# Peptides against a protein of PDB entry 4KTY: the designs that were tried, part 227

Target 1, 266 residues: chain A of PDB entry 4KTY
Amino acid sequence: YVLNDIGVIFYGEVNDIKTRSWSYGQFEDGILDTCLYVMDRAQMDLSGRGNPIKVSRVGSAMVNAKDDEGVLVGSWDNIYAYGVPPSAWTGSVDILLEYRSSENPVRYGQCWVFAGVFNTFLRCLGIPARIVTNYFSAHDNDANLQMDIFLEEDGNVNSKLTKDSVWNYHCWNEAWMTRPDLPVGFGGWQAVDSTPQENSDGMYRCGPASVQAIKHGHVCFQFDAPFVFAEVNSDLIYITAKKDGTHVVENVDATHIGKLIVTKQI

## One batch from the design tools (peptide; made by RFdiffusion4, then SolubleMPNN)

Design b2_p29_8_s3 (from b2_p29_8, 15 letters changed)
Fold by OpenDDE base, seed 4:
Structure b2_p29_8_s3 (fold): chain B 266 residues (1-266), chain A 29 residues (1-29)
Amino acid sequence: as target 1 above (266 residues)
Amino acid sequence: MDYEEVSYREPNNKPESTDTRWKSIMRYE
């Protein structure tokens, strides 16, 4: 695995893939110190700091500001007052150094910013990591492993019956590690996500979820496998809400979610 | 920039939905 200081993050649409450069800066002055500081802020026990499972899970929580005054405040309102628009960031260094200096969450990030900073964090701590982009990424809010799309009888979407949603794209990280806490064969790449999406046992965090486990439908394997599975492989369930209160499944699309998942070619 | 496709799927390894929210009123047609 090649550790590059400058990376590429894929975004856009599945039919119009775009790229942006991102400077990870894992070797820049003060960055490793900041990563250690992040773990200090998380009150992470020293004995756990050598465990990539614990480190990546803590990182997924701390790179976002929710719950623990972590690194980045997410914002999707397209206003971004009181901070820097997510699109203005070009790398992790300025964000991490600002966090270390101010000791306050940095504004603002979206998925690629979270993924970029998280990638730096992982790499700084000796965990091989990469960013992946999932086109048509599902957000399963009710943990039923499917993406519910409710339709009115007239065919219009009723967005009030579910909080499930689909991103045109979503970025997260894969971290390479052994998983002695899982059965043999489920080490290797682990999905971890610092973009605050769902609460996981009391905190906005996600992973590590074994990519191999997800591939083979082992959603019972810790951590957050059901959520990650849904992101990449949930069925779209089109449900018509009838006036009589019943719900009728009109169609099932098993191909839409996770249409394409990409990472930088080595 | 060239990309590498990442696989998260294998055929016939999809678990069943655990949806219980609409069990009483859900119909399949």
Scores: peptide ipSAE 0.427, ipTM 0.797, DockQ to the pose 0.229
Fold by OpenDDE base, seed 2:
Structure b2_p29_8_s3 (fold): chain B 266 residues (1-266), chain A 29 residues (1-29)
Amino acid sequence: as target 1 above (266 residues)
Amino acid sequence: MDYEEVSYREPNNKPESTDTRWKSIMRYE
């Protein structure tokens, strides 16, 4: 019985789905040691390293470089002069080994790179994990569970007023674990995300958020359930900013966000 | 490549949006 260490990550557009291969390499030499090193850099207490809730939360923070000199530096401006373009990576091994060797954040990543490395991290530490891709993924910046889109009177988006954003696609991870900190029935798959998107109690991290909780609208359940809920199920609220300073809701779209969420078929 | 749909909501298949005013402003390159 051999576990597959090569995966497929979905990306592109909802109507033009694309795939890329990703080598997780969780069994390759030095990778487990690097994952342990990551937890060391996080100064994670030894007693917590056996708890998948704590491990996945720490991992979500440490796979990105923000706050804690973690593994990957994100870049979305198409300027990658001081590192490797995100699209050039084909797996987690080179990234993790470079991090371990240099002891400095590796440049550069975007969501699928973060998800790929995070998937390796989780699997190395014995946590079943997979990557999921959400098409039309919302980024709620003000934690109101909706996407406020401000429009000019001519109907064009006012980018200055619109702080919330929507990704054409976004990748994150699901980790399998029990959740004794939650009511019965909310174990299983937990959404965790290492792409630095929003501050969560002082750090750029996300999850674990119970997929069952999100599915049933229990956004009060830790961790970061409101943010994950917004990613997959927020309404788009179109607001016209009038010249007199007033705002009028023009439309509400409850169907756009989280239109399709996919993972590799087993 | 075949994919499996992941459920974060019931029902899983949302109706198609009829709103053409919004386009995704953030794209991965």
Scores: peptide ipSAE 0.438, ipTM 0.780, DockQ to the pose 0.648
Fold by OpenDDE base, seed 1:
Structure b2_p29_8_s3 (fold): chain B 266 residues (1-266), chain A 29 residues (1-29)
Amino acid sequence: as target 1 above (266 residues)
Amino acid sequence: MDYEEVSYREPNNKPESTDTRWKSIMRYE
């Protein structure tokens, strides 16, 4: 399961779940070398390369091209004129080998592509990893642990008052590791995400965030627990913007975000 | 294909929002 070189990634809508095959290819020629090259490009100290916490955090940064000329350029504009459309990729191998050959970021990826490549990276380096898909995944841009939805008095959405958004689905990775930097019980699955979403202490990366910590609301635990918590458990706050400039909370939905989170069945 | 559901939630373990942006102009009705 965790070491399988071919996987399935779930996507689509919560009411219309779809699957795509993804070849991780962690055992194919040149892939391990490319993963090592990625860490070299990150200028990662040799002493840290044996620490799955550091490796997964670096990987979350380097699988995306932002900040550090990492592996994949994200694009959501539906044009993709200067590369390969995200939907055309079927596995990690071509992406990683292109990156190694060209030494330039590969175009283009979206969440499942990032997750697929990141999964290969983790598995190549001996870190058990899987991909999870979160339906109705919140993107909290203002670090308040809630998803703000502003409405005009007529009920129409005012998208100018917040940058918060909800993905119909979002994919990220879970990596299995001990967390000696956290209290006992918060090892195991750690959420890590290479899709560039938010800045985390100076660069676009996410995790490792203890899944157990998120489950129990311990958002103070490193790394990026508040962001991951928001992705899966934000309250939707419906706020009406009044003409007088005041804002009234009209409703709170505590069940919509993170309605379903799935992974490949063992 | 069959999937396995992953849980990120436990009952009564949601922290309070840290939103302070609109504390002067927001109200709940």
Scores: peptide ipSAE 0.444, ipTM 0.804, DockQ to the pose 0.230
Fold by OpenDDE base, seed 5:
Structure b2_p29_8_s3 (fold): chain B 266 residues (1-266), chain A 29 residues (1-29)
Amino acid sequence: as target 1 above (266 residues)
Amino acid sequence: MDYEEVSYREPNNKPESTDTRWKSIMRYE
């Protein structure tokens, strides 16, 4: 989880799983220096740089360009005229080196690109890390731990009322660390995510969230446990908006979200 | 490439959904 410089990222659909190779290149010339530069840009205190909790949280913020002119600009609208399409990237090295040389965010990334670069960042700094792919990954926008899908009476989605969304797949990282800030037993793998999805206390970042805490529904444990929980285990609630303005729950699906979560087999 | 399933809940396995209303699903390229 630290020494491997080439990985595999899973994507596609739950019933049509695809793989792409990704070169992490944590040992390539200039990459470690770039990771240090990223922490410098974040104005991270030297004392915090030895703490994997702080490092992973800062990394989750800095790998995306939002808020802090971090590494990658996300784009999901198929408009990549001013950069490289996300699918064209094959590894972290070119992205990180471009960031270091230009000192400007690199265009463009989507979840697997963010996860790939973040994985390099973590591994460069000695934090064991891996990429996981969640099929049918929920994006809860209102922090109610459920996916509210509003339907018209004809069954079509009311896009004006429906703010929550589900990704066919989403990639994030797990970082291995102790969590002395949490009760005993909640160390180990921590979910961290650099894809800019939601604001977390003023910045687009996510984690570290204890995987063990998520498994047991301890959403009160820092950081961003409610959001990660929703990604993997929220219920889909289908609500019909009636013409009279009332809302009726038509169906609840507790099996759809987080249908499959996978990582590279070691 | 073989994959390893990661557990984020107990139990890990979820039954297959029969709901086909996937109109809110966003897709990555």
Scores: peptide ipSAE 0.437, ipTM 0.783, DockQ to the pose 0.674

Design b2_p29_8_s4 (from b2_p29_8, 16 letters changed)
Fold by OpenDDE base, seed 2:
Order: sequence, then C-alpha cells, then structure tokens
Structure b2_p29_8_s4 (fold): chain B 266 residues (1-266), chain A 29 residues (1-29)
Amino acid sequence: as target 1 above (266 residues)
Amino acid sequence: SDYEEVEYREPNDFPESTNTRWKDIMLYE
C-alpha cells in the first residue's frame, strides 16, 4: 500500500467526489537525492534526520516555498503566469527534479500538489505516508477552534470581517510513526500538512499531529493539534454584525466541518 | 471510488446540519 508509486487523490465536493491519479515516483532516479537535498536546504542536523517527527515537520515546512525557499509556490488566484498551473501536474517527479536542478521554488501548487510532493518526500525517507482529503475543511486563523462567519444584516457574508474560511476540500498527509514525545497510545498516523495555511512557531508548517489525539480531543499535544482539530471539528458560528456595532450569534453549525475525510482504500 | 473514511472524530458527531456557507478557494482547472 504505502510502497505504491502511483496513488489516487480525492477531491471535488462531498456530494460529488472526484479522483485524480498522482505518480509519487519515490523510486525514480534522483528523487531520493532531491529529498536529501531538501533536508540540506533546511539545514537539518544529521542527528535529526533519523527522527520521523523532525523529518516530517521539516518536510511540512520545506515542501512549501514560504520562509525557506522550499519546493512549491502556492497559487489560488487562477493566474499562473511564470509557471505551471497546479492542475497540470501529474506527479511529484517533475516538480522535485526541477527544484533540484534550478534550486528555486517551483510554480505552482495547490493542496493536492503539496500533498503529492510531500507524500513522495515522506516515503523516500522511509516514513509510511498517505494522502487524506477532508471535505469542508476549516481554516482557523485566530486559533479559537471555531469558524467565525460574519453576516450582514441582510444575511450575506461580510467578507471583510470574516477572516476564517472553509475549503470545499483540502488534502494533507498522514505519516506513520511512534510518538515517544507524547503519552502512550498516540503514535500511529500523524497529520502533517505542507500547504501553507498558518504560521507554526515562526514558519508555515503543520504537524505532526496525532490523529488519535485529535480524535479524542487532546489538542494540547504537539504539534499544531489545535489547527488540525479545527480543520476537522470546528463549529460554524454565524454572527450578524449590527450597524450599532453589536454582534449577535444567529446560528451554530457543529455538523458541517469535516463532513467526510477519506483516503485511498488499502 | 475505492476510498475509506479516516476517523478524526468520534462516530455520530454530526447529529443535525444547519445552513452553511463556505469558500471555494481552490481553483481546479
């Protein structure tokens, strides 16, 4: 399963699930070397390269170009001048080899591209990994574990006040590892995400967050558990901003976020 | 599709849905 060099990434809508093939190419020539190069660019100590916790966290940072001239530049504005549209990529190999050759970030990626490249990175370095897709994935940007949606008095969304957002779908990775830094029972699958969403202790990275910890509400467990928890379990709070400056909670939806989370069947 | 669900939440955590709003910010061409 985790040794398969061709995968399937799920996307689309919860009621219209779509699939996209992705070639990970973890065994292709130059790919492992490129993954090592990525860790070199991150200036990762040799002593840490055998620790999947550190490796996955570094990979989470380095697969995106932010902060550290990492692998992929994200773009979500439908203007992909000076690069390749995210939808044009079919696998990790071309991206990683271009990065290694040019030594510059590759344009452009979105979540499935980030997840695809990150999956290759993890697998190359001996970390079992898979891609998961979360439908109705929350992006909490104020770390309050809820989606604050501000409404005008007419019921329309106030986009200026509403900072939090919900992706129709979002892809990230799960990496299999022990977590000796956590209490017993919270090893196994760890959520890691290279799509730049939020700053985590100085750079755009996410995880590893124990899936078991998230499932059982242990958001205090490192790393980035509150953010991952919010992605899958945030309540939608609809708030009407009155003209007099007061805020009124109009509705709370606890059933929308994380409606469906899927991965390729083993 | 040959997918399996990943459990990030306890079962039966979605009793009744309400009206929702979301942003589709991923541009798949």
Scores: peptide ipSAE 0.239, ipTM 0.654, DockQ to the pose 0.565; fails the geometry check
Fold by OpenDDE base, seed 3:
Formats: structure tokens, C-alpha cells, sequence
Structure b2_p29_8_s4 (fold): chain B 266 residues (1-266), chain A 29 residues (1-29)
């Protein structure tokens, strides 16, 4: 999880799983220097650079350009006039070297690009890391650990009232570390995500969230456990918004979100 | 390539699903 410089990222649909090759290139010339530069741009104290908890959290913020002029600008509109389409990238090296040379955010990325670059960042700094893909990944917008889907009386989704959303698939990273800041047993794999989704205490970042904590429902453990829990465990709550303004729960589906979560088999 | 499932949920956590309607955000490839 540190030495491999070429990987596979899973994407597509749960019933049509696809694979994409990705070159991490953590040992290529200039990549380590660029990772150090990223931490410099984040104004990260030298004493914290040896702490994988702090490094992974800073990385989750800095791999996206929001807030801090980090590495990648996200775009999902299929119009990429001022950069490279997300699908054109084949690895992390060109992105990181461009960031280092231009000192400006690189355009453009989507979840697998963010995850690929973040994986390089983590591995380059000696943190064991892998990419995971979640099919039907929830984006809980109001932090209530469920997907509130508002329906019109005719059964169609009310997009104005429905703030939560579902990705057909979403990629993020897991980083291996001890968690002395948590109770015993919650070290190991930690979910971290650099795709800008929600604000976490003032920045678009996510994690590290203990996978063991998520699995056992300990959403009170830092960092961002409620959001990650919702990504993989949210119930779909179908609510009919009546014309008189009242709300009625019509149905609950606990089986749709996080139907399949995969990583490359080693 | 072969894949491995990652355990974020307890085993047998997915009973039979009902028909669903969702706000789907599609990613561009």
C-alpha cells in the first residue's frame, strides 16, 4: 500500500463495474518535493508533518482547490474549456508537477482524480493508502444521517426541497494509521476524502474517520464520522410534501445506499 | 481486475429492497 506506483480505480455502476488504470508515481522525480510544497502552502507546522492524522486531514483539504488554492479544481458540467477534462488524466504525476510549477490550482478533477492524487500524496509521505469506490454514495447535506427525499403529491421528486443527493459512484481514500486520539480499537483504516463535498469546521475536507467506528456506529468520533457514515449507511426517507405544507413519510429504504464498496484486491 | 469488498457495514445488512426514487448526481467520464 506504499510501494505500488500503479493502481486500479473502480467506477461505473454496481451491475456494470468498470476499471481505470491510474499511475500514482510517488517515486517519480519532483513528486516528494511537490507533496512537501503542498504542506508548505497549507502552512502546516513542521512538528505536525510526522503525524499521519494531521497530514491526512491537511491533505484532504489541500488536494482540492477550495478555501486554500489547493491542487485540483473540481468540475462536473462537461465543459472544461480552461483545462484538462477529468477523464483525460491517467495519473497523478502530471497534475502534481503542474501544480508545483504554476503554483496555481490545476483544472479539472472529479472524484477518481481527487482520490488518485490524494493516494499519491499519502503514499509519497509514507502513509499506507488505498482507493475505495462506493456505489450509490449518499451526500447528506443537513447532517441528519439520512437521505431526505421530498416528493410532490404526484410522486415526482421535489428538487427544490430535496437538498440531499446520491452519487452513482464515489471514490475516496483509506489511510492506515494508529489513532491515539480515539479509544483503543479504532486505529487501522481511516476514511479520508479530498473531493469537495461538505464544509468541515471551516474547510472542504473529510476525515480521518475510523472505518471501525463507522462500522459500529460510533459517529461521535473525530473526524467527520457522521458524514462518512451517511455516505455508506443512509436510509432513504421518502417524504410527501402536501399542498397545505404538511409532510408525510411515505416510505423508508435502508438497502439502497452503499450497496457495494470495493477496493483493489491485493 | 479483481476487487475486494470493504466492510463499512455489518454482514447481512441489506434486506430485500423496495422500489426507490432518488436525486441522482451523475459524474462525467
Amino acid sequence: as target 1 above (266 residues)
Amino acid sequence: SDYEEVEYREPNDFPESTNTRWKDIMLYE
Scores: peptide ipSAE 0.241, ipTM 0.650, DockQ to the pose 0.655
Fold by OpenDDE base, seed 1:
Structure b2_p29_8_s4 (fold): chain B 266 residues (1-266), chain A 29 residues (1-29)
Amino acid sequence: as target 1 above (266 residues)
Amino acid sequence: SDYEEVEYREPNDFPESTNTRWKDIMLYE
């Protein structure tokens, strides 16, 4: 399953699940070399290249262009005038080969593109990996483990009062590895995300976060467990912003975020 | 179905939210 060079990425909405084929191409000529080049660009020590924890974390940082001139430039403005629209990509190979050839970040990606390229990167380096899609995925921007939704007194949403947002869907990766740095039982699938969303100790990266840790609420476990937890389990906090400047919590919805998280069936 | 559910949390029922951003891929379908 994890050795397949062609995969399926789920997208759309929870009530209208759609699929997109993605060619990972981890066995194509030049792809492994490009993955090694990515680690070289990251200036990753040779001693760490055999550690899936370090490799996946570096990959999380390097698949996005932020901070380190990594592989993909993200864009969500629906313009994409200076590159390829995210929806035009069909696989990782063209992206990675362009990156290797030009030695400059490739434009443009969104979550499924990041996840696709990251999946190729992980698989090339011998790390079992898959893509998961989270429907109603929260982006906790202020690190409070909740999704704040501000309402005007008339009930309309005020999007200016918070940077917190919910994606109709978001894709990231899970990488299989042992976690000797965590207590027993928290190895296995680790969430890693190369889509640049939040800063993690100085870089736009995410993970590896133990899926088991997230499931059981152990947000103190490295790396970025609070952020991943929020993506899948944030409470929606509906806050009415009064004209006098006061904020009143009107409702809490604990059942909206992470409504469905799926991956390709084995 | 071609997918399997990944468990990041205990099973729950979830309602729909109104403050949702849309990915690019949805615009070109």
Scores: peptide ipSAE 0.275, ipTM 0.690, DockQ to the pose 0.374; fails the geometry check
Fold by OpenDDE base, seed 4:
Structure b2_p29_8_s4 (fold): chain B 266 residues (1-266), chain A 29 residues (1-29)
Amino acid sequence: as target 1 above (266 residues)
Amino acid sequence: SDYEEVEYREPNDFPESTNTRWKDIMLYE
């Protein structure tokens, strides 16, 4: 299935799952060359280009434009006047070819666009890859492995007290590789994410994080396991912010985040 | 935005506190 140049991306709501067709186009003219160009722009040493761990990590950084003039500029403000609205893209080919031609970041992307382009990148370079969609995906901004939801005494959400957020859905990629840098058993699917969310040791990148490690709570395993863990398994901590500045935990919901994580069946 | 953050209910509608659970990836048609 990783040889398919057309895929399906799941989105929408957990109770209203939707699908979007996406043309990866990994075999189209100029696409492989563009992927190599991306690695060139990243100044990736040739010796590392054969290592899927390094390649996927570099890819997660370079598919987004932050830090390194990578492929896609993200935008979430519903104002896309200087480019193409994220929803208008139907595949990776036009994006990658524009990047190669212009040598400038392409506007604009959101998670499924990032995931689509990243999937093409990985597949072009011989790394088996797929897109996964996490419904109720947490964005842990303070790296405490929980999703803090602050409430005023009247019960209203206070969004100013935390940058933590929950997306109705979020798409990222899984790349298949061995992980000799990890203990035995933690190879296989690795979560990698090119949507710029958090800084990881100086760059907006994420992964590879062993899916097995995440599944078994090994958040100490590189790379970015705590963040990915939080995306799929954070408890919602409802905290009331009192007038005196104290915080009181009102409730804990362990069922909300990562309610459904899906990928296209083989 | 093409997608939005989830909205939250009032505290009175919150479920009972639960312990942390582990998640698995599901294959979906």
Scores: peptide ipSAE 0.042, ipTM 0.510, DockQ to the pose 0.053

## One batch from the design tools (peptide; made by RFdiffusion4, then SolubleMPNN)

Design b2_p30_1_s1 (from b2_p30_1, 13 letters changed)
Fold by OpenDDE base, seed 5:
Structure b2_p30_1_s1 (fold): chain B 266 residues (1-266), chain A 30 residues (1-30)
Amino acid sequence: as target 1 above (266 residues)
Amino acid sequence: MYEELEYIDREAVKPLREEILEKKKEELAK
């Protein structure tokens, strides 16, 4: 989880799983220096740079360009005229070196690109890390741990009221560390995500969230456990309008989100 | 080849799921 510089990222649909090769290149010239530069740009204290909790949280913020002119600009509108299409990237090295030389965010990334670069960052700094793919990944923007789907009278989705969304797949990272800030048993793999999805205490970042905490519903455990929980375990709440203008829950689907969560087998 | 990861324990999170669903119903009733 630290020494391998080539990996595989899973993507596509749950019933049509695809693989993408990704070169992490954590040992390539200039990459470690770039990772240190990233922490410098984040104005991270030297004392914190040895703490994987702080490092992974800062990394989750800095790998995306939001808030702090971090490494990658995300784009999902299929307009990539001012940079490189996300699908054209094959590894982290070119992205990180471009960032270091230009001192400006690199365009463009999507979830697997963010995850790839973040994986390099973590591994360069000695943090065991891997990429995780979640098929049918929920994006809860209401912080209610559910996917609210509003329906019209005809049964179709009311797109105006329905703000939550589900990705066919989403990639994030897991980092291995102890969590002395949490109760015993919640160390180990921690979910961290550099794809800018939601604001976390003033910045677009996510994690580290204890996988064990998520699994057992301890969403009060820092950091961003509610969001990660929702990504993998949200219920689809189908809501219909009543004649009086109020709404009522019509149906609940507890099986749609997080159908398959995978990482590369070692 | 992939390794499937365990993020979900339905029994473990049942109380939480019930709680948040109940809250949703209450909110929608307003």
Scores: peptide ipSAE 0.617, ipTM 0.946, DockQ to the pose 0.930; fails the geometry check
Fold by OpenDDE base, seed 4:
Structure b2_p30_1_s1 (fold): chain B 266 residues (1-266), chain A 30 residues (1-30)
Amino acid sequence: as target 1 above (266 residues)
Amino acid sequence: MYEELEYIDREAVKPLREEILEKKKEELAK
């Protein structure tokens, strides 16, 4: 499974699941060299390159172009005039080779493109990795571990009061590693995400977050456990804005976020 | 074609959810 250079990425809606093939190409010429180049661009110490925790965290930062002129520029505005539309990519090889050749970020990616390239990066460096799709994925923008939905008195949504949002689907990666920096039992699959969503200690990166930690609500465990927890387990908090300026919790929905979380079957 | 992953244990995270909700209510009460 891990050695397979062709994968499947799930996307679409939870009630209309779609699949997209993706060629990782981790064994193709120039790809490993490019992955090493990515770490060089990140100015990663040689001593850290053998540590999957550090490598995956650096990778999560460098696969996106933000902060560090990493591999991919994200775009979600349906305007792709200065590059390749995200849907046109079929694998990681062209993206990585273009990055290596041009030494400039490649345009454009969205979550599955980021996940695809990141998967190649991880696998090239000997880290077992897979792509995960979360349907109804929350984006907690204010780090309160909730999905705040503000309602006017008439019941209409006031989108100006929060930047929280929900993706119909979102893709990230899991990387297999030990976590000696965490208590026993929290190694194994770690969530890592290269799609630029939130700033994590000064950079757009995410993870590694222990899946076991997330599952059991140990959001204090590094890295970015609160954010990943929110992606899969946020409650929808419906807050009504009263005319007097007060806010009241009207309803709580604990079933909406993380409706289905899947990966390719082995 | 896919396998479902276990990110969610509702019972395990119930105390955390309750804490978060209480914090929200306290915040809104200000």
Scores: peptide ipSAE 0.616, ipTM 0.944, DockQ to the pose 0.927; fails the geometry check
Fold by OpenDDE base, seed 3:
Structure b2_p30_1_s1 (fold): chain B 266 residues (1-266), chain A 30 residues (1-30)
Amino acid sequence: as target 1 above (266 residues)
Amino acid sequence: MYEELEYIDREAVKPLREEILEKKKEELAK
């Protein structure tokens, strides 16, 4: 999880799984220096750079350009006139070297690009890391641990009232570390995500969230456990309007979100 | 070629899911 510099990222639909090759290149010339430069741009104290908890959290913020002029600018509008289309990238090296050279955010990325670059960052700094793909990944934007779907009288979705959304797939990272700030048993794999989705205490970042904590519903454990829990384990709450203007729960679907969560087999 | 990961334990999180659903129903009733 540190030595391999070539990987596979899973994407597509749950019933039509696709793979993409990705070159991490953590041992290529200039990449380590670039990772150190990223931490310099984040104004990270030297004392914190040996702590994988702090490093992974800073990395989740700095791999995206939001807030802090980080590495990658996200784009999902299929218009990439001022940069490189996300699908054209084949690895992390060109992205990181461009960032170091230009000292400006690189355009453009989507979830697998963010995850690829973040994986390089983590591995380059000696943190065991892997990429995770979640099919039917929920984006909870009101921090209530569920997907609220508002329905019209005809059964169609009310898009104005429905703020939460579901990705057909989403990629993030897991980083291996001890968690002395958590109870015993919640170290190991930690979910971290550099794709800008929600603000976490003032910045677009996510994690590290203990996978064991998420699995057992300990959403009070730092960092961002409620958001990661919602990504993989949200119920779809179908809400309909009554004639008096109030709302009522019509149905609950507990099987839609997190249908398949995978990583590359060793 | 992939390994399936375990993020979900339905029995373990059942009390939490029931709690948040009940809170939602109470909120909507107001």
Scores: peptide ipSAE 0.623, ipTM 0.948, DockQ to the pose 0.925; fails the geometry check
Fold by OpenDDE base, seed 1:
Structure b2_p30_1_s1 (fold): chain B 266 residues (1-266), chain A 30 residues (1-30)
Amino acid sequence: as target 1 above (266 residues)
Amino acid sequence: MYEELEYIDREAVKPLREEILEKKKEELAK
């Protein structure tokens, strides 16, 4: 989880799983220096750089350009002027070296690009890390741990009222570390995500969230456990309007989100 | 090949799911 500099990222649809090769290049010239530069740009205290909790949290913030002029600018509109389309990247090295050279955010990334670069960052700094792909990944944007789907009378989705969304797939990272800040048993793999999705205490970042905490519903455990929980375990709440203007739950689907969560087999 | 990861334990999170669903119903009733 540290020494391998070439990986595989899973993407596509749950019924048509695709693989993408990704070169992490954590041992290539200039990459470690760039990772240190990233932490410098984050103004991270030297005392915190030995703490994987702090490092992974800072990394989740800095791999995306939001808030702090971090590494990658995200784009999902299929218009990638003034940069490189996300699908054109084949590894982390070119991205990181461009960032170091230009000292400006690199365009453009999507989830697998963010995850790839973040994986390099973590591994460079000695943190065991891997990329995770979640098929039917929920994006809860109102922090209620549910996917609220509002329906019209005809059964179609009311797009105006429905704010939550589901990705066909989403990639994030897991980082291995102890969690002395959590109860015993919640160390090990921690979910961290550098794809800018939601604000976490003032920054677009996510994690580290204990995978064990997520699995067992301990959403109160720092950091961002509610969001990660929602990504993998949200119920779809189908809501219809009543004649009196109120709403009622028509149906609940507990099986749609998190259909398959995978990483490269070692 | 992929390795499937364990993020979901339906039985373990059942109380939480029930709680948040109840909360939703209460909110919608207003």
Scores: peptide ipSAE 0.631, ipTM 0.950, DockQ to the pose 0.932; fails the geometry check

